Peptides against a protein of PDB entry 4N78. Designs and how they scored, part 278

Target 1, 186 residues: chain A of PDB entry 4N78
Amino acid sequence: HFQVICRLLGYQGIAVVMEELLKVVKSLLQGTILQYVKTLMEVMPKICRLPRHEYGSPGILEFFHHQLKDIVEYAELKTVCFQNLREVGNAILFCLLIEQSLSLEEVCDLLHAAPFQNILPRVHVKEGERLDAKMKRLESKYAPLHLVPLIERLGTPQQIAIAREGDLLTKERLCCGLSMFEVILT
Target 2, 155 residues: chain B of PDB entry 4N78
Amino acid sequence: MAELQMLLEEEIPGGRRALFDSYTNLERVADYCENNYIQSADKQRALEETKAYTTQSLASVAYLINTLANNVLQMLDIQASQLRRMESSINHISQTVDIHKEKVARREIGILTTNKNTSRTHKIIAPANLERPVRYIRKPIDYTILDDIGHGVKW

## One batch from the design tools (peptide; made by RFdiffusion4, then SolubleMPNN)

Design b2_p27_3_s1 (from b2_p27_3, 11 letters changed)
Fold by OpenDDE base, seed 3:
Structure b2_p27_3_s1 (fold): chain B 186 residues (1-186), chain C 155 residues (1-155), chain A 27 residues (1-27)
Amino acid sequence: as target 1 above (186 residues)
Amino acid sequence: as target 2 above (155 residues)
Amino acid sequence: SAEANEDIIEQYKEENKDTVGKYFHSK
């Protein structure tokens, strides 16, 4: 699904969606969640000591339940705050999955462009073949497909300019060195 | 441009008119040949004259048709060339617009990006001997490794 | 494998290190 979304939206559409998600996340974090966190900090027991291990697991649970009674009984925390936290979590996951999917699409584009850009695939040399000879054979095979040199030889100045820009745009991808998700986390 | 206009406005219409006039003239020539044959005492001479006029008329019509056909073909070739030039221009504009849109889109998404921290995991301890930069034989990236990733994790 | 993909990405990163972000970071 995320791959389809990436294909449909493209860079611009993804940017718009992510910007809006960031606004929503910011609004949730700085607004409702912050208010609930402040309220929770006020009702939080000032002194919560570790109960004695002698109470066993049930007694320890009951101890913490008693210490957190006011928090557990806060109905709005479950209905509103946790829902907002879920929304934030979903937004973060969405951004992660979009970036991952976009990176895959970009890599696929790079792969498809490679024969036209003098990027040869790693040649698995079978036992007994000289790597150099196989590489030269591949270079010779793909040489006619090198788009920019071909257009530089046969094209108009305008076509050459477009080909060079297109080649550069084809090579430059987010996956090569940029992260959106890191920005979302900061 | 001037040549195409001349073909469209003068040569082709002129050729069509000439061909039409030739049709009318052929009818007159036929009538003349018939009358001449009937009235002539020397039927053999009249027949030879009729053959001569027929040959001349056919040659004339053939010439007119050939000239008109060539002018039409030339017109079509010029028009086809103009269309190809127009197509090339449109394609150039389209590509320029697409590149521009792509650049804009990249700027927009770019503001949402940071450089991936390449964790310098392994200090490549530069081996003391700077082995001569092994000619970066661009080992072609084996992209076949990506062939398996496209199997849709159905999310 | 995810690791193989990371290696490919890292290779592209190294090959395009000087050009990556030219259009993305241009304010």
Scores: peptide ipSAE 0.069, ipTM 0.669, DockQ to the pose 0.412; fails the geometry check
Fold by OpenDDE base, seed 4:
Structure b2_p27_3_s1 (fold): chain B 186 residues (1-186), chain C 155 residues (1-155), chain A 27 residues (1-27)
Amino acid sequence: as target 1 above (186 residues)
Amino acid sequence: as target 2 above (155 residues)
Amino acid sequence: SAEANEDIIEQYKEENKDTVGKYFHSK
């Protein structure tokens, strides 16, 4: 599903969706969630000392349950605040999955373009084969497919310019060094 | 342009008219040959004359058809060349627009991106000497790093 | 009339004399 979404939206559509999601997340964080957090901070015990380890895990849990009783009993926290946090979480997950799917599509595009761009696959060298000889053979095999050099030889200046720009745009992808998800986390 | 116009307006219509006129003339010649053969005392001479007219008429029609056909072919070749040039121009414009749209889209999404922090474990202590900005030698993106990721997806 | 037919034939010969030559020689 995310791959289909990435293909349908393209870079521009993904950008628009991501921007809107960021606005929604920001609105949720700065609005409702912040208000609940402030309220929770007011109700939060000012002094919560670690109970003695001698009470064991059940006693420690009961201690914290008692200290946080007012927070746990806050019904609106469970209904509204947790729902908003779920929405934020879903938005983050959506962004992550979109970025992952986009990266896969970009990788596929790079792989499909590679033979035309003088990008040779990593060759498994069998025992006894020289890597250099195999690489040279592959270079010779794919040399006629190198689009930019071919157009530079046979094409018009305009075609050469377009081919170079297209080659550049094909090679430069987000997956090569950029992350959207890191921006979402900041 | 002038050649195509001449073909369309003068040569091809003229050739069609000449062919039509030739047809009309051939009918008249046929009628003459028939009547001449019937009325002539020398049937052998009349027959030889008819053969001569038939040969001449056939040659004339063949020439007219050939000329017309060649003119039509030439016209079509010129038109095909014009269409190819137009197609090339349209494709150039289309590609330019697509590249532009792609650049815009990439700028938009690029605003939402940051450089992947390759956590080099080693604090790149900024070397105190600002060595001259090493020309960003575009290290060829080793796309082979992606080969290990792609092997698992049976497409 | 036979004369009218002769005139048509002569006209046809005159109109097509060069055409026949062109066809046979336009190899």
Scores: peptide ipSAE 0.013, ipTM 0.645, DockQ to the pose 0.005
Fold by OpenDDE base, seed 2:
Structure b2_p27_3_s1 (fold): chain B 186 residues (1-186), chain C 155 residues (1-155), chain A 27 residues (1-27)
Amino acid sequence: as target 1 above (186 residues)
Amino acid sequence: as target 2 above (155 residues)
Amino acid sequence: SAEANEDIIEQYKEENKDTVGKYFHSK
């Protein structure tokens, strides 16, 4: 699903969605969640001493339940605050999954373009074959497929310019060195 | 452009008119040849003359048709070349627009990105002297020290 | 009528003389 969304939206559509999600997350964090956190801080026991170990696990649990009774009984916390936290969590998860899906798509595009852009895979050399000879043979095999040099030889100046620019845009992808998710976490 | 205009306005219409006129003339020539053959005392000569006129007329028509056909073909070739140039121009514009749109989209998404911190994994230089973990010699718990404190049942 | 037709034929021969000549004499 996320891969389809990435393909349909493209870079522009993804940017718009991510920007709006960031606004929503910011609004939730600075608004409702902040207010509930402040309220929780006010009702939180100022002094919570560790109960004696002699009460055992059930007694310790009951002690903490009693100390946090006002927080646990706060109905709005369960219904509104936790819902908002879920929304934030879902938004973050959505952003992560979109970025991952986009990265996969970009990698696929790079792999498909590679033979036409003089990007050769590192060939696994079997023991005894010279890596250099195998790489040269591959380079020679794919040389006729190099699009930019072909257009530079046969194309008009305008076609050459477009081909070079298209080649550059094909090579430059977000997955090569950029992260959106890191921006979301900051 | 001038050549195409000349073909469309002058050469092709002119060739069509010439063919029409030729048709009319051929009919007159045919009538003449028929009458001449009927009236001539020397039918063989009249037949030879008719053959000559027929051959000439056919050659003329063939020439006119060929000329017209070539002019039409030339016209079509010029038009095809113009269309190809237009197509090339449209493709160039389209590609330029697409590249521009892509650049805009990349700028927009780029604002939402940061450089991947390739955390240089600092080589945790393992401290050279791993101090040998002092073998925790479990001193046997001498339980005899507890013998004096508890009302343990002396078995 | 016959004289008029002969004139038309001669005119036709003269008008087409160059065209017929070009087509047949290119051997």
Scores: peptide ipSAE 0.015, ipTM 0.642, DockQ to the pose 0.004; fails the geometry check
Fold by OpenDDE base, seed 5:
Structure b2_p27_3_s1 (fold): chain B 186 residues (1-186), chain C 155 residues (1-155), chain A 27 residues (1-27)
Amino acid sequence: as target 1 above (186 residues)
Amino acid sequence: as target 2 above (155 residues)
Amino acid sequence: SAEANEDIIEQYKEENKDTVGKYFHSK
């Protein structure tokens, strides 16, 4: 599903969705969640001492339940604040999954373009085969497919410019060194 | 461009008019040949004259058709070349616009990105030799070996 | 004309000049 969304929206659509999600998350965090957190801080016991171990696990639990009674009984916390936190969490997860899906699409594009861009795959050399000889054979095999050098030789100046720009755009992908998710987490 | 215009405005219309005029002239020649054959006492001569006019007429029509056909073909070749150039120009514009749209889209998403902190977590290459913890089997030091040495001389 | 098409391309580039340069040149 996320892969289909990435394909449908493209970079621009993903950017728009991410920006709007960030606005929503910011609004939730700075608005409703902040208000609830402030309220919770006000009702939180100013002095919470660790109960004596002699009360045992049930007694300790009951002690904390009593100390936090007002927080636990705060119905709006459970209904509104936790829902907003869930929405924030879902937004973060959505962003992560979109980035992962986009990265997969980008990797596929890079792999498909590689033969045309003089990017040769790492070749497994069997024992006894010279790596250099195998690489030279691959280079020779794919040399006619190198699009930019081909267009530079045969194309018009305009075609050469377009080919170079297209090559650059094909090589430069987010997965090569950029993260959206890290920005979302900050 | 001037050649195409000349073909469209002068040569092809001129060739069409010439064919039409030739048609009307051929009809007159046919009428003449028919009348001449009917009225002539020497029908053999009239027939030979008709053959000559027919051959000449066919040759002239063939020439006019060939000339017109060649001009039309040339016109079509020029137009096909113009269309190919136009197509190339449109493709160039389309590609330029697409590249630009892609650059814009990339900029928009790029604002939402940061450099991956490749924390090169130095893979602490766990030394491949996990020296098996030599179970230091503390061999009990048998101190009985020292029993024979320490008998101090009773002064 | 090819010239008119170039003008359209240049106009399009100028109208969007501020958007294209920043992604590739953002150090």
Scores: peptide ipSAE 0.038, ipTM 0.672, DockQ to the pose 0.022; fails the geometry check

Design b2_p27_3_s2 (from b2_p27_3, 14 letters changed)
Fold by OpenDDE base, seed 3:
Structure b2_p27_3_s2 (fold): chain B 186 residues (1-186), chain C 155 residues (1-155), chain A 27 residues (1-27)
Amino acid sequence: as target 1 above (186 residues)
Amino acid sequence: as target 2 above (155 residues)
Amino acid sequence: MEEANQDIIEQYQEENKDTVYKYFHSE
């Protein structure tokens, strides 16, 4: 599904969706969540010492339950605050999945473009084969497919310009060095 | 431009008119040949004259048709060439626009991006024994673990 | 597949690592 979304939206559509999601997340964080966090901080026990281990697990649990009783009984926390946190979480996950899907699409594009851009697959040399000979053979095989040099030789100046720009567009992908998710986390 | 215009405005219409006129003339020649044959005392001579006129008339019509056909073909070739040039121009513009749109879109998404922090991978001193590069099996993040936590819409 | 994908990314990164940021953030 995310792959289809990425293909449908493209860079522009993804950007718009991500921007809107970030706005929503920001609004939730700075608004409702912040208010609840402040309230929670006010009702939090100022001094919560670790109970003695002598109370055992049940006693420790009961201790914390008692200390946090006001928080646990805060009905709005479960209904509103946690829902908003879920929304934030979903938005973050959505962004992550979109970025991953976009990266896969970009990689696919790069794989398809590679032979035309003089990017040769890393040759696994079998035992006994000369790496140099195999590379040379591969280069000779793909040399006729180099698009920009071909157009530079045969094309008009306008075609050459378009080919160069297209080549650049093909090479410059987000997956080559950029991350959206890191921006979202910041 | 001048050649196409000449073909469209002068040569082809002129050829069509000439062909039409030739039709009228052929009718006159036929009438003449018929009358000449009827009136002539020397029927053999009249027949030979009719054959000559018929051959000449057919040759002239054939020439007119051939000339007109060639002019029409030439016109079509010029028009086809013009259409190809127009198509090339449109394609060039379209590609330029698409590239521009893509650049704009990339700038828009670019503002939402930062450089990947390439963690300076500590030079893992590869132990001398080249252990087979452990295939980095990206364990797919099993997001199903989150299915129980969120009232996620089961898509 | 994943290794091949990573290899391609690495090859493109070697060529364009410094240009990608500029390209996407160019005014």
Scores: peptide ipSAE 0.304, ipTM 0.798, DockQ to the pose 0.543
Fold by OpenDDE base, seed 5:
Structure b2_p27_3_s2 (fold): chain B 186 residues (1-186), chain C 155 residues (1-155), chain A 27 residues (1-27)
Amino acid sequence: as target 1 above (186 residues)
Amino acid sequence: as target 2 above (155 residues)
Amino acid sequence: MEEANQDIIEQYQEENKDTVYKYFHSE
């Protein structure tokens, strides 16, 4: 599903969706969640000491239940605050999954473009083959596919300009050095 | 442009007119041949003259049709070439616009990006010797250590 | 599959000399 979304939206659509999600997350964090956190901090026990171990695990649990009774009984926390936190979590997960899906699509594009852009696959040399000979064979095999040099030789100045720009667009991908998710986390 | 204009305005219309005039002339020739044959005492000579005129007329018409056809074909070839040039120009504009749109889109998404901290994930060199997973021998938890802790009713 | 994906990214990074940031942030 996320892959399909990435293909349909493209860079522009993804940018718009991500910007709007960031606005929503910011609004939730700075608004409702912040207010609930402030309220919770006010009702939080100022002094919560660890009970003595002699009370055992049941006694310790009961102690904490008693200390946090007001928080646990705060119905709005469960219905509103946790829901907002879930929404924030979902938004973050959505952003992560979109970025991952986009990266996969970009990698796929790069893999398809590689033979046309003089990017050769890393050669695994089997025992007995010379690496140099295999590389030369691959270079010779893919040399006719090099698009930009081919157009530079045969094309019009306008075609050459477009081919170079297209080559840059193909090579310059987010997955090659940029992260959106890191921006979302800061 | 000049060649196409000449074909459209002069050569093709001129060829059509010539063909029409040829039709009129053919009718005159036919009338002449018919009358000549009727009036001639030498029917054989009249027939030979008719054959000669018929051959000449057919050759003339064939020439006119061929010339006209070639001019029409030339016109169509020029027009086809013009259309191909227009198509190429449109494609160039379209590609330029698409590249521009893509650059704009990339700038927009770029605002939402930062450099990946390439934490060089240390190639966890898998140690060559996969140390056999030490079978976690669950040491039985000796619960007897807890027997002395708590006021449990010694039954 | 993941290793192959990483390999292609590394090759393109080397080829582009880390120009990706500049390209996406160019005014």
Scores: peptide ipSAE 0.306, ipTM 0.805, DockQ to the pose 0.446
Fold by OpenDDE base, seed 2:
Structure b2_p27_3_s2 (fold): chain B 186 residues (1-186), chain C 155 residues (1-155), chain A 27 residues (1-27)
Amino acid sequence: as target 1 above (186 residues)
Amino acid sequence: as target 2 above (155 residues)
Amino acid sequence: MEEANQDIIEQYQEENKDTVYKYFHSE
């Protein structure tokens, strides 16, 4: 599903969706969630002493349950605050999955473009083969596929300009050095 | 442009008119030949004259048709070339617009991006010593070593 | 498959890493 969404929206559509999600997340965090957190901080017991270990895990749990009873019973916390936190979580996950899907699509594009852009696959040398000889053979094999040099030799000035710009668009991808998710975490 | 215009406005219409006039002239020649043959005492001479006129007339018509056909073909070739040039221009504009749109889209998404913190993937320095895959020599477990340990039933 | 994907990214990064940011953030 995310792959299809990425294909349909493209860079522009993804940007718009991400911007709107960030606005929503910001609104939730700075609004409702912040208010509930402030309220919770006010009602939080100032002094919560650790009960003696002798009470065991059940007794300790009961103690904390009693101390936090008012917080746990705060109905609006469960219905509103936790729901908003879920929405924030879902938005973050959505952003992550979109970025991952976009990266996969970009990688596929790069893989398909590589032979035409003089990007050769890393060669695994079998025992007894010279790496240099294999690389030269690959270079020779793919040399006729180099699109920009071919157009530079045979094309019009306008075609050459378009080919160079297209080549640049193909090479410059987000997955090569940029992250959206890091911006969201910030 | 001037050549195409000349073909469309002058040469092709002129060729069509010439062909039509030739048709009219052929009818006159035919009438003349018929009358000449009827009135002539020397039928053989009249027949030879008719053959000569017929050959000349056919050659003339063939020339007119060929000239007209060539002019039409030339016109079509010029038009085809013009269409190809227009197509090329449209394609160039379309590609330029698409590239521009893509650049704009990339700038928009770029605002939402930051440089990946390249976690220094510790170059897993492949240990220089590629430990030769120790050929798992299945040494047959010589169970005879255990023969001295315990009350094994000697078969 | 993941290794191949990483390899291609690394190859393009080696050539374009410094240009990617400029390309996406160019005014």
Scores: peptide ipSAE 0.312, ipTM 0.803, DockQ to the pose 0.463
Fold by OpenDDE base, seed 1:
Structure b2_p27_3_s2 (fold): chain B 186 residues (1-186), chain C 155 residues (1-155), chain A 27 residues (1-27)
Amino acid sequence: as target 1 above (186 residues)
Amino acid sequence: as target 2 above (155 residues)
Amino acid sequence: MEEANQDIIEQYQEENKDTVYKYFHSE
């Protein structure tokens, strides 16, 4: 599903969706969640000392349950606050999955473009073969496919300009060094 | 441009008019040949004259048709070439617009991106003081102490 | 597949000499 979404939205659509999600997350964090956190901080026991281990695990649990009773019984926390946190979590997960799907699409594009852009596959040299000879053979095989040099030789000035710009658009991908998810986490 | 205009405005219309005039002339020749054959005492001579006029007329019409056809073909070739040039121009404009749109889209998404932090594996320099692993004596958590407190469903 | 994907990214990174950031953040 996320792959289809990435294909349909493209860079522009993804940017718009991500911006809107960030606005929603910001609104939730600075609004409702912040208010609940402030309220929780107010009702939090100012002094919570570790009970004596002599009370055993059940006694310690009961002690903490009693100290946090007001928090646990706060009905709005269970309904509204957790729902908002779930929405934030879903937004983060959505962003992660979109970025992963976009990265896969970009990698696929790069793989298809590589022979036309003088990017040769790294060849595993079998025992006894010279790496240099294999590389030279590959270079010779793919040399006629180099699109920009071909157009520079045979094309009009306008075609050359478009080819160069298209080459840059193909090479410059987010997966090559940029992350959206890191921005979302900040 | 001048050649196409000449074909459209002068040569092709002129060729069509010439063909029409030729038709009218053929009708006159036919009438003449018919009358000449009827009135002539020498029917063989009249027939030979009719054959000569018919051959000449057919050759003339064939020439006019061929000339007109060639001019039409030339016109179509020029128009096809013009259409190809227009198509190329439209394609170049379209590609330029698409590249521009893509650049704008990339700028928009770019503001939402940062450089991937290559996790420099900070060698967590293990603090040199290996605090002696406090032998965590796993005291078996006796869970039986909790059996009496929870209203859990006695399976 | 993951190794091949990483390899292609590395090759493009090497060739582009870290221009990706500049390209996406160019005015």
Scores: peptide ipSAE 0.315, ipTM 0.803, DockQ to the pose 0.448

